# Designs tried in a protein design run: peptides against a protein of PDB entry 1IK9. Part 150

Target 1, 211 residues: chain A of PDB entry 1IK9
Amino acid sequence: MERKISRIHLVSEPSITHFLQVSWEKTLESGFVITLTDGHSAWTGTVSESEISQEADDMAMEKGKYVGELRKALLSGAGPADVYTFNFSKESCYFFFEKNLKDVSFRLGSFNLEKVENPAEVIRELICYCLDTIAENQAKNEHLQKENERLLRDWNDVQGRFEKCVSAKEALETDLYKRFILVLNEKKTKIRSLHNKLLNAAQEREKDIKQ
Target 2, 207 residues: chain A of PDB entry 1IK9 as posed
Amino acid sequence: MERKISRIHLVSEPSITHFLQVSWEKTLESGFVITLTDGHSAWTGTVSESEISQEADDMAMEKGKYVGELRKALLSADVYTFNFSKESAYFFFEKNLKDVSFRLGSFNLEKVENPAEVIRELIAYALDTIAENQAKNEHLQKENERLLRDWNDVQGRFEKAVSAKEALETDLYKRFILVLNEKKTKIRSLHNKLLNAAQEREKDIKQ
Target 3, 195 residues: chain B of PDB entry 1IK9 as posed
Amino acid sequence: MERKISRIHLVSEPSITHFLQVSWEKTLESGFVITLTDGHSAWTGTVSESEISQEADDMAMEKGKYVGELRKALLSVYTFNFSKESAYFFFEKNLKDVSFRLGSFNLEKVENPAEVIRELIAYALDTIAENQAKNEHLQKENERLLRDWNDVQGRFEKAVSAKEALETDLYKRFILVLNEKKTKIRSLHNKLLNA

## One batch from the design tools (peptide; made by RFdiffusion4, then SolubleMPNN)

Design b2_p20_1_s3 (from b2_p20_1, 12 letters changed)
Fold by OpenDDE base, seed 2:
Structure b2_p20_1_s3 (fold): chain B 211 residues (1-211), chain C 211 residues (1-211), chain A 20 residues (1-20)
Amino acid sequence: as target 1 above (211 residues)
Amino acid sequence: as target 1 above (211 residues)
Amino acid sequence: SMEEFEKEKKEFEEELKKLL
């Protein structure tokens, strides 16, 4: 079961923050349970897949689009102000919400809720869920932070090795060329010396022929 | 102001999860505000720096050690089971907690609380704080996750460049040596050819002298 | 490795000295 708690403001009680909990299995389309609380009272209702389908049909809206709007209204928490208006009658236990567009507001959905007999239990469970979620997210944050610090070290180590490899490649090339030039110059000097000896020998022979 | 909410179990109501909120400025040593709730009622008390100092003195405990124990008891949430026992009388509004050691249990602290007139407001504010903390931690998690994914990519990129640099260094060395050997062999061949020409010229001259 | 490369470089420097 998945769960989302959000803050909402009711048109009837704009000064009192309410909390809307939505619980569902895999998809919001398969139905969900709504719980509303003001921190003193709680109200709960179940919305079936058939009710969601009927509401989509009554609105002449494609079901996937309708469920997408329900998800934005009910699961986004403090979404952009004034896009969704929430209404609840404590007398009739009727909950409805509207989507406010620039030129048109329309009722997006409505649910009959029942007043919970033990609101303290629902409120305690809701606080427990919040504390569990905080603890899980803190543990995940600490893990990700440690992993981030590890990856940063590993990156610095490889970067430093890469820079050393580049420098070592350039140094190697420079050293090999310097050595190559030295050896080539020695061989060129030896070739020049041998050519001079050949020229001298040829000149001496040409002198010997001329007597 | 810093705040921590924890679950506790009261000895008088072991089946009902209670929530202990502690609020303080910079250090727990400077004093704190405690709020206890069962999701229906709330109780609040203020503990001054002087009361903390007096309690440490009465216990014959060093103040920093005592504050360290208070921090473990009041801020750890669901710490290791049974190390701290919490007691509250709804009649007297007296809250006290004990540290359970293997051989000795001792009272670590005690506070007079007052019943809150509007518990729903305290509960709503507590839920708001939990939801704000969840949202902040989720945003931090998403940031750390994206940064972790970035660092992983950057690490893979540098690692791949490093491997290419190593391979390019080895290939460069091999190519330079191959070229060097080729040029050296050409020069050695030319030196050998010049030596043979010198030997032939010397032999011809020795023949001409004998003729 | 970079250590293997330095070793191979040294070995080749010695072979080059023998050819010289």
Scores: peptide ipSAE 0.006, ipTM 0.819, DockQ to the pose 0.102
Fold by OpenDDE base, seed 3:
Structure b2_p20_1_s3 (fold): chain B 211 residues (1-211), chain C 211 residues (1-211), chain A 20 residues (1-20)
Amino acid sequence: as target 1 above (211 residues)
Amino acid sequence: as target 1 above (211 residues)
Amino acid sequence: SMEEFEKEKKEFEEELKKLL
């Protein structure tokens, strides 16, 4: 079961924050339970998949689009854009909401709710759910923070090893080339010296033949 | 201002979850506001720094230790260990709590509360605070998740560069040594050949002198 | 860069061949 609690303002009571709870299984399309409370009274109703399908048909709207609008209205709360207007009559227990577009307002949906006999139990359960959600989110935050600190350490360690590897490669190359040039130059000098000795020996032999 | 809401069970009403809200400035030692609710009624009281000091003195407990016990009792909620027992009389508005040790139980503190005239406003504000806390914690979770994904990518990139640097260093060293050995051996062979030519020239000259 | 290294290596090989 999934649940969302949102703050809403009723047109009839704009100074009193109301809470809209929606509960559903897997998809909002399969139906949901709606609960409204003002912190003193509570009202609950069940909306079936058949009612959602009927409302979509009555609106001449594709079902997936209609459910998408229900999700925005009922699960987002009244965002700062006041795109959705909520209405509730305590006398009739009739809940309805409208979508306000620039040039057009239309009723998005309507539900009959029943007044809860023991609203305190519903309110306590709602607060319990909020506290459980806070605890779960806090535990997730602490886990993600520890993982982030681990990844930062691991990154710094590999970065430092990489920089050392680059420097060690450059130092190795420089040292190997210097050593190579030194040894090569020694051997070249020895070759030049031996060639000069051979030339001198050949010239002396040519002198000895000429007497 | 800091706030904590906890679930508690009252000895008088063990089947009904109560909510204990504590609000304070910077440190619990400077005093706090306590609010109790059952989701229908609410009760509030203010505890001053002087009252906390007096309770610590009456208990013959060091103030920092006493405040440490208050923090555990009032801010942790009743953990599964039932170390703290909460009592409240609706008639007297007297709230008190006990610490249960293995062999000893003692009263940790007591407060006079006042019944709130409009409990619905207190309950709505409490639910609003829970919803705000959920939203803040969710935003923090989403931020930490994105940062964790970034750090993981950055780590993989540096790790892959490091492995390439290691392989490149080893390949460089191997190539440079192979080339060095080849050139060195060529020069050694040329030196040996020139020495042999010099020895032959000297031997021929010695024959020509004996001839 | 790895490209600069391969370039320096190649220049060194050419100097080495002239020396050889």
Scores: peptide ipSAE 0.007, ipTM 0.819, DockQ to the pose 0.108; fails the geometry check
Fold by OpenDDE base, seed 1:
Structure b2_p20_1_s3 (fold): chain B 211 residues (1-211), chain C 211 residues (1-211), chain A 20 residues (1-20)
Amino acid sequence: as target 1 above (211 residues)
Amino acid sequence: as target 1 above (211 residues)
Amino acid sequence: SMEEFEKEKKEFEEELKKLL
């Protein structure tokens, strides 16, 4: 089961933060349980897949688009722009929400909730879920931090090996050329010496023919 | 201000999860505010730096060690081993906690709490803090994940450059030696040719002298 | 020739610089 808790403000009680818990199995489209609390009282309702489909049809909205709007309204809480308005009557237990656009506001959905007899149990369970989520997120953060530190070490190690490889390649090239030039110059000197000996021998032979 | 919320079980109400909020400025040693709630009622007390020091002295415990035990008891919640036992009387508003060791249990501290008139406000604020902490931890997780993905890319890039550098170094060495051998062999062939010409010239001269 | 070797050397040094 997936769960999302959001802060909302009710039009009737704008000074009191309410909490909207939505819980569902795999997809919000397959239905969900909604719980509203003010930290003293709680109210719960269930919305079926058939009710979601019917509301989409009644609105003449494509189901995927409607579910997308439900997701934004019910799971995002009070986003920075008052795009969604939430209404609840404690007397009727009727919850409804509207999407506010620049030129038009329209009802996006409505639910009949039921007052929970033991709101403290719902509130405690909600706080437990928040604390569990905090602990899980902290464990994930610590894991990601350790992986980040590992990756940074591994990067520095490879970078240092790369720089050493570059320097070693340049040093190798320079050394090989220096050694080559030395050997080549020795052979060139020997060739020059042998040429001079041949020239001298030829000149001596030309002298011996001339007596 | 720092804050920690923990789950605890009271000896008097072991079936009901209670929440212990501790809030402090910079260090727990400088004093703290403690709030207990069961999701319906709330109780608050303040513990001063002087009370912490006095309790450490009364226990004949080194202050840093005592603060370390306070931190474990009050900030860890119900750790996996029932090392800490929490007691609270709703009638007297007296809260005390014990450390349970294998051979001895001892009182670690006690506080007089005061019943909060508007527990719903305390509970709402507590839930708000949990939701804020979840959002902050999620943002940190997303940041760390993006950094890990960056570092992994950067590592792969440097690793690939390093492997290319190694291969290029080996190729360079091999190529330079091949080229050197070719030039050296050419010069050795020229030297051998010149030596043979000198030997032939010497043999011809020796024939001319015998003739 | 030695000039061809120096040329091939230089070309190889340039190719090698492109691989870095």
Scores: peptide ipSAE 0.000, ipTM 0.816, DockQ to the pose 0.075
Fold by OpenDDE base, seed 4:
Structure b2_p20_1_s3 (fold): chain B 211 residues (1-211), chain C 211 residues (1-211), chain A 20 residues (1-20)
Amino acid sequence: as target 1 above (211 residues)
Amino acid sequence: as target 1 above (211 residues)
Amino acid sequence: SMEEFEKEKKEFEEELKKLL
């Protein structure tokens, strides 16, 4: 079961923050339970998949698009202010909400709610859910923070190894070239020396032929 | 102002989860406001720094140690079960709590509360605080998750650069050695050829002298 | 590793000295 609690303002009671709880299984399309509270009274209603389908048909809206609008209205919390307007009659227990666009407002849905006999139980359960959600989110935050610190250490370690590898490569290249030049020059000097010895030997032989 | 809400069980009403809100400025030692609710009624009391000091003196406990115990009792939420026991009389509005150790229980503190005339306002504000805390923690989680994904990408990028640098170093070394060996072998061959020419010239000269 | 590379470098330096 999934749940979302949102603050809403009722048109009839704009000074009193109300709380809208929506609970569902897997998808909002499959139906949901809606609960409204002012912190003293609570009202609940069940919306079936058939009611959602009927409301979509009555609106001449594609079901997936309608469910998408329900999700924005009922699960967004305070979405962009004023896009969704909520109405509730305590006398009729009739809840309805409208989508307000620039030049048009239209009813997005309406539900009959029932007044809860023990609102304190609903309110306590709602607060428990909030506290559990806070505890879960804190545990996730602590885990992510520790993981972030780990990844930063691992990054610094690899970066330091990379910089050492670059420097070692450049040093190696420089050393290899220096050594190669030294050896090459020694061999060139030996070749020059041997050529000079050959020239001298040839000159000596020409002298010996000339007596 | 800092705040913590915790679930507690009252000894008198063990089947009904109560909520203990504690609010303070900077340090709990400076005093705090305590609020108790069952989701229908609410009770509040202010505890001054002087009352905290007096309770520490009455307990013959060092003030910092006493405040440390208050923090565990009042701010831990459900600490380890059964370590702190909470009592409240709705008639006297007297709240007291005990620390239970293996062989001893002792009163850790006691406060006179006042029944709130409009508990719904306190409950709504408490739910608002919970929802705000959830939203803040969700935003922190999303930020930490994005940062974690960034750090993982950056780590993979540096790791891939490091591996390429290692491979490039090995390839460079191998190429430089191959080139060096080729040039060195050419020079060695030239040296051998020149030595053979010198030996032949010396042998020819020895023949000419014997002639 | 860097240590393996430093070892291979030393071994090759010694082989180079023998070729010289």
Scores: peptide ipSAE 0.012, ipTM 0.819, DockQ to the pose 0.102

Design b2_p20_1_s4 (from b2_p20_1, 10 letters changed)
Fold by OpenDDE base, seed 4:
Parts: structure tokens; C-alpha cells; sequence
Structure b2_p20_1_s4 (fold): chain B 211 residues (1-211), chain C 211 residues (1-211), chain A 20 residues (1-20)
């Protein structure tokens, strides 16, 4: 089961932070359990897939789009833009929420909740879930930090190898050129020496023919 | 102000998860505020630096070691080893905790708490802190994930450059050797040709002298 | 760098052409 807890402000009690918990199996579309608490009392209701489908139809909205709006309203909390307004009557246990656009507000959904007999148990379980989520996120953070440090070391190692390879290539090229020039110059000197010997031999033969 | 919330089990109510909040400024040694809640009621007390020092003296324990034990007891919760036992009387508002060693248990500390008049406010604030901590840890995890993805790309880029540099070095070496061998062979051929011309000229001169 | 290598390769080709 997936769960999300969000802070909300009720229109009737704007000074008191309430907490909205939504729990679902795989997809919010398949239905969900909603729990509201003020830290003293709690109220819970179950919303079926059929109710979600009916609310989408009543709104003349495509179901996937409607579920997308439900997800923003119920799982994001009131994001910083006050795009969603939450209302709850403790007397009727009727919960409803509205989407506020620039010039138009409309009811996005409504649920009948039931007052929980043991709110302390719901609150304790909610705090436990928060603490478990903190522990899981801390463990994930420590893992990612260690992986980051590993990747940074691996990067530095490859970078250092690359720089050494570049330098070694330049050194090899320079050495090969020096060796080539030396051997080439030796062969050029030998060719010049042999040419001079040939010229001298030809001149001596021309002298011997002239007695 | 730093804060830690932990789950604890009271000896008197082992089936009910309680929450222990400890709040302090920079160091636990300078004193702390302790809050206990069962999700319905809350109790709070303040512990001064002088009380911590006195408890360390009463235990004949070095203050730094005592604060180290307090940190394990009060901030870790009952770790999986049940090394710490927590006791609370709702009637006296007296909270005490014990360290359990293999054959010896001893009282590590004790505090007078006061029942909070508005426990719902304390509980709401505690849930808010948990949700804030979740959000901060999620943001940190997303940052670390993006940084890991960056480092992985940077590693792959340098690795690919390194492999290309190795291949280019081998190709250059092979090309330089081929060119060198070609020029060297040309010069060797010219040397052989000149040597043969010199030998022929010497043989002709020896014939002319015998004639 | 790979660019420096290509530069050095060109410089060698030019020096080689002057020697040959």
C-alpha cells in the first residue's frame, strides 16, 4: 500500500494545521482511504473506484485527468499556490475540496468520513510512518552520498590515466621522430660519402686515360 | 535548535508506541527539552546543563561519556538491542530510563515532566517537523541523484576520450613506423646502388691497369 | 588532447615532407 501525508488548512479552521493522509494500492484510480486529523481527533473514509468514476462523470471530465487533479489536491497538499481549498464539517463528517482558478472555483470532490473511535492509534501510526519514511530516506541519502564519492574517485582515476596517456603519446611521438631523424641523417651521410667516392673514382680514371 | 524524535516503549505500556522528542541548542550537554507523547497526551520537561552535570557526578561518570550515553538513549530511541528501558508515571509525571547490560541494569537519568495543556498542538508540531524532515531529505536525495547522474556522464565521457586516445596512439605509432621503414628502405636501396657502382668502377680500373 | 595529437601528427607530416 502506498501512502502520502500532507498538511492542509481547512477553511473553517485556518489557524490549525490539519493532516490529510491518503492510502492506496498501486494507483489512486483504483480507490483510496482518506484520513484527516488535527492531532486530537481523526476521521477516515474509503473512496471506491466507482465513486472516482462517478465524480469524473459528474464533472464531465476524463477519468485520467480527474485522477490527475485528485493526485495534485490530495497528495501534494495545498501546494504554495493555494490552488486547492479544503473544507470539513465535524458535525456532518463531510469533507470536500475545491480547485481555485483565477476567476472560477469548482468542487473537485467530496467524501463522507467517519470519526475514528481511537484517534491516538491513528496518530501514532501516522507518526510511525513519518519516522519510517525519514529513516528510509536517510538510508537512501547515505547510499547516494557513498555512490557519489565512489563516482568522483572513479572519475579522478580515469582523468589521471587519460592525462598520463596523452603525455605518454606525445613523449613516444617525440622519441620516434628523434630516432627517425638520427637514422635518416646517418643514411644521408653514407649516401654523400659514396657519391663523393664515385666522383673521385671517375676523375682518377679520366686522369689515367690521359699518358 | 536541533531536534530528534524517536519511538519508545514504556515498561508500563509496552503495547503502545510512545514518541520521545528531544530538542537542544548545538550540544545536548548544554541542556535539552524532552517531550513525551502517546498521540493523545503530551508531557514536556526542560533539563539544564547543571542537572546533566549533577547526574553525571551522581553516576560517578565523566560528563562527556554521560552525554554520550544520553545521546544513545534519548536520540537513537530504543535501538534494536533493547539496551535502554524507558519508564513513565502519568500520575507523578516522572520519567526515567535505564541502561541494560548483560547482568546489570542501572538508571541513566530521570526527569520531571509536566502535562501539556494542549497536546494536539504539540502533536501537530511534531508531525509538521516530520513532514519538513521528509521534504528536506527528499530534496537532498533528488540533488544527490542528479549529481550522481552528472558524475556518471562525466566518467563515461572521460572514459570514451581515454579509449580514443589509446587507439589513436597505437594508430600513430603504426603509421610512423610504416613511414620510417619506407624512407629507410629507399635510402638503403640508394646506398646499395652506389656501392655497386663503386665496385664496378674499381673493377674497370683494375682491368685498365692490366691492360 | 586529441586535437593536440592531430596537430602534432600534421606537424610531423610537414617535417617529414621537408626531410624527404
Amino acid sequence: as target 1 above (211 residues)
Amino acid sequence: as target 1 above (211 residues)
Amino acid sequence: SMEEFERQKKEFEEEYKKLT
Scores: peptide ipSAE 0.018, ipTM 0.823, DockQ to the pose 0.102; fails the geometry check
Fold by OpenDDE base, seed 2:
Formats: structure tokens, C-alpha cells, sequence
Structure b2_p20_1_s4 (fold): chain B 211 residues (1-211), chain C 211 residues (1-211), chain A 20 residues (1-20)
């Protein structure tokens, strides 16, 4: 089961923060349970897949688009306050919400709620869910932080090895060239020495022929 | 101001989860505000630095050690349930807690609370704090996740460059040696050719002298 | 960098051609 709690303001009680909890299985389209509380009283209603389909049809809206609008209205936390207007009558237990666009406001949905007999239990469960969510998110944060620190160490280690490899490659190239030049110069000196001996021998032979 | 909310069980109402909120400035040692709620009623008390000091003295406990025990009792969420026992009388508004050790239980602290006139406001504010904490932790999680993904990409990039550098170093060494051998062999061939020419010239001169 | 390596390799090939 998935759950989202949102803060809302009711048109009837704009000075009192209300909490809207929505609970669903896999998709909001399959229906959901809505719970409203003011921290003293609570109200709950169930919205079926058939009701969602009917509301989409009555609005002449494609179901996926309608569910997308429901998700934005009901599951968006502190969304921009001006986009959705929430209305609730404590007397009739009728909850409805409107989407406010520039030139047009329209009712996006309506739900009949029931007053919860033991609101304290609903409020305690809601606080428990918040505390569980905090603990889960903290554990995930600590895990991600430790992994981030690990990856940073691993990156620094590979970076340091890479820099050493680059330097070692340049040093190897330089050393190999220096050694090559030394040996090549020895061979060039030997070639020059042999050439000079050949020239001297040829000059001596030319002297011996001239007698 | 720092705040911590914990779930506790009261000896008087073991079937009902209570919520203990502690609020303090910088250190718990400087005093704190404690709020207890059952989701219907709320009770609040202020504990001064002088009261904390007096309780430490009455216990013959070093103040830093006593504050360390208070922090474990009051700020530990679902700590191991068996270490601390919480007691509250709704009639007297007297809150006290005990530390349970293997062979000894002792009262760690006691506070006079006052019943809050508007518990719904305290409960709403507590839920608001939980929702704010969830939002902050989610934003931190998303940031850490994005940074983790960045560090992993950066690690893979450096690792790939390092592997290419290692391979390029080995290839360079091999290529330089091959090229060196080729030139060295050319110079050796030239030396051999010049030596043979010198030997032939010496043999011809020895023939000319015998002639 | 790989580019710096290709540059050094080319410079060596040119020096080597002058030595040969």
C-alpha cells in the first residue's frame, strides 16, 4: 500500500492547517482511501475505481488524464496553493476540490467522507507513519552518504593511479629514447671509425700504385 | 531550535502509542521543552538548566553523564523498549522515567507537565514538523542520489582512461623496442659491411706486396 | 592525455626519421 500525506487549507477554515492522507494500491486509478484531519477530528472515505471512471466520464476527460489531475491535486504536498481549492463541510461530510485555471475554475472531484469515531487512533497512526518515513529516509540518507564517501575515495584512488600511470609513461618514453640515443651514437661512432680506416687504406693503396 | 519526536509507551496506557517531543537550543543541557501527546490530548513542560543540574546533583551523577542519559532516554526514537520506562499521570500531570538495568531500576528524571488547552494546534504543528522533516530528508536523498550517480560516472570515466593509459604504456614500450631493434640492426649491418670492405682491402694490399 | 601521447609519438617518429 502506498500513502501520501499533504497539508491543505479548506475554504471553510483557512486559518487551520488540515492534513489529507491518501492511501492506494499500486495505482491511484484502482481506487483510494482518503482521510482528512484537523488534529482533533478525522474523516475517512473510500473512492472506488468505478467512481473515478464515472467522474472522468462526467467531466468528459480521458481517464489517464483525469487520474493525472487527481494525483496532482491529492498527492502533491505544498503545491502552489492557488491551483487547487479544497472544500469540506463538517456537517454534510462532503469533500470537494476545484482546479483553478486563469479564466475557469471547475470541480475536479468530490467525495463523501465519514466522521471517524476514534480520531486519536487515526492521528496516532498518521504520526507513526510520519516517524517511520523519517526513519526510512534517514537510513537511506546515511547509506547514500556512506556510498558517496566510498565512491569519492575510489575515484581519488583511481585518479592518483591514473596520474602515476601518465607520469610513468612519459618517464618510460624519455628513458627509452635516452638509452636509444646512447647506443645509436656508439654505432654511429663505430661506423665513422670504420669509414676513416677504409679511406686511409684506399689512400695508402693509391700511394703504393703511384712508384 | 532542535527538535526530536519519539514514540513511547506509558506504563499507565501500554496499548496506546504516545509521542514525546523534546525541543532545545543547541544543547539539551541548557534546558528543554517536553511535549507529550496521545493524538487527542497534549501536555507540555519546560525543564530548566537549573533543574537538570539539580537532578544530576541529587543523583550524584556528573552533569555531562546525566545529560547523556537524558539524551538517550528522551531523544532516542524506538530505542530498545526495555531500557527506559515512562510513567505519566493525567491527573497530576506528573511525568517520570526510569532506567532499567539488569539488577537495578532507578528514576532518571521527573517533570511536571501542564495540559494544553488546544491540543489540536500542538498535534497539527507536530504533524507539520514531521512533513517538513520528510520533505527535507527527501530533498537530501535526491541530492545524494544525483551526486552518487555523478561520482559513479566520473569513476567509470577515470577507470576507462586509466586502463587506456596502462595499455598505451605497454604498447609504447613494445613499439619503441621494435623500432630500436630495427635501427640497431641496420647499423650492425652497415658495420659488418664496412668491416668486410676493410678486410678485402687489407687482403688486396697483402697480394700487391707479395707481387 | 591520449592526444599528448599521439603528439609525442609523432615527434619521436620525426626525430627517429632524422636519426635514421
Amino acid sequence: as target 1 above (211 residues)
Amino acid sequence: as target 1 above (211 residues)
Amino acid sequence: SMEEFERQKKEFEEEYKKLT
Scores: peptide ipSAE 0.017, ipTM 0.823, DockQ to the pose 0.099; fails the geometry check
Fold by OpenDDE base, seed 3:
Structure b2_p20_1_s4 (fold): chain B 211 residues (1-211), chain C 211 residues (1-211), chain A 20 residues (1-20)
Amino acid sequence: as target 1 above (211 residues)
Amino acid sequence: as target 1 above (211 residues)
Amino acid sequence: SMEEFERQKKEFEEEYKKLT
């Protein structure tokens, strides 16, 4: 089961932050449980897949698009731009919400809620869920931080090996050329020596012919 | 101002999860505000630096050590091993907690709380703080995740450059040796040719002398 | 490895000495 809690402002009580909890199985389209609280009272309703389908049909909206708007409204609250307006009557227990466009506001959905007999239990469970979520997110943050530190060490190790490889390549090239030049010069000296011996032998033979 | 909310179980109401909020400025030693709630009622007390010092003195404990135990008790709840036991009287509004050791339990601290007139406001603010903390931790998680992905890319890039450097070093060595062998063999062939010319010239001179 | 490089360098020096 998935759960989301959001802050909302009711048109009837704009000075009192309300909390909208939505709980669902796998997808919001399959139905959900909605809970509204002001920190004193709580109201709950179950919304079925059939009710979601009916609301989409009544709006002449494609179901997937409707569920997409429903998700934005109910799981994000009004949003940062007050795109959604929430209404609730404590007398009728009727909850409805509107989407505010530039030129038009329209009802997006409505639910009948029931007043919870023990709101303190619902509020305690809601706070427990928030604290559990904080703990889980903290553990995830600590894990990601340790992984970042590991990756940074591994990067530094490879970078240091790379720099050593570059330096070793340059040193190799320089050393090989230096050694090659030495041996090449030795062979050139031997060639010059043999050539001079040949010239001397030819000059001696020319002297022997001239007696 | 820093804040921590923890779950606690009261000895008087072990079946009802209570929430202990502690709020402080910079350090817990400078004093704190304690709030207890069951999701219906709330109780608040302010604890001064002088009261913390007095409790440490009454216990004959060094202040820093006392504050260290106070932090473990009040900011972590009972802990995973029920090291701390919490007691509260709704009649007297007296809150006290004990540290449970193997052979001894002792009172660690006590506070007079006052019943909050509007507990719903305190509960709403507590839920708001939890939701804000969740949002902040989620944003931090997303940031750390993106940073992990960046570090992994950077590692792969350096690793790929390192592997190319190793391969380029080996290829350079092989190519240089091959080129050096070719030039060396050319010089050896020239030396052998000159040596044979010298031998032939010596043999011709020996024939001319016999002749 | 750097060790393998020093080995190949030594082998080349020995072959070069035999050639030279």
Scores: peptide ipSAE 0.017, ipTM 0.823, DockQ to the pose 0.111; fails the geometry check
Fold by OpenDDE base, seed 5:
Structure b2_p20_1_s4 (fold): chain B 211 residues (1-211), chain C 211 residues (1-211), chain A 20 residues (1-20)
Amino acid sequence: as target 1 above (211 residues)
Amino acid sequence: as target 1 above (211 residues)
Amino acid sequence: SMEEFERQKKEFEEEYKKLT
């Protein structure tokens, strides 16, 4: 079961934060349970897949698009854009919400709720769920933080090895060239010495032929 | 201001989850506000630094150790170890808690609370704080997740560069040695050729002297 | 550099060809 709690403001009580809980199985399209509370009273209703389909048809809206609008209205909280207006009558237990566009407001959905006999139990369970969600998110944050610290250490270790490898490659190249030049110069000197000996031997032979 | 909400069970109502809120400035030692709720009623009390000091003295406990026990009792929730027992009288508004050790239970602290006139406001504010904390923790989780993904990419990039650097170093060393051996062999061949020419010239000169 | 080495090799081969 999935669950979302959001804060909303009712048009009838704009100064009192209300809480809207929606719970569903797998998809919002399959139906959901809606719970409204003001921290003293609670109201609950069940919305079936057939009711969702009927409301989409009544709106002449494609079902997937309609469910997408339901998700935005019911699960996102009243975002700072006041795009959704929530209305509830405590007398009739009728809940409805509107989408506000620049030049047009339209009813998006409506639900009959029932007043809960024991609102304190619903409120306690709602607070418990919030505390459990906080604990789960804290544990996830601690895990992600430890993983970040591990990844940063591993990055620093590889970076340091890479820099050492670059420096060692440059040093190796420089050392190999220096050693090569030394050996090459020794061989050049030996070749020059042998050439001079050949020239001297040729000059001596030319002297011996001239007697 | 710091705040912690925990779930507790009262000895008088063990089947009903209660919520204990503690709020303080900088340190619990400087005093705190305690709020208890069952989701219908709320009770609040203020505990001063002087009261905390007096309770520590009455217990013959060092103040820092006493405050450390208060933090465990009031801020950790009733951990699975049932180490702390909470008691509250709705008639007297007297709240006290005990530390349970294997062979000894002792009163750790006691506070006079006052029944809140508008418990719904306290409950709404408590739920708002929970929802705000969930939103903050979700934003932190999303940030840490994106940072983990970044660090993992950066690690893979450096690791791939490091492996290429190692392979390039080994290839460079092998290539430089092969080239060096080729040049050295050319010079060795030239030295041998010049030596043979010198030997032949010496043999011809020895023939010319015998002629 | 490898270029400087190939340059020195070439210079040596050219000097050696002038001597031979």
Scores: peptide ipSAE 0.014, ipTM 0.820, DockQ to the pose 0.110; fails the geometry check

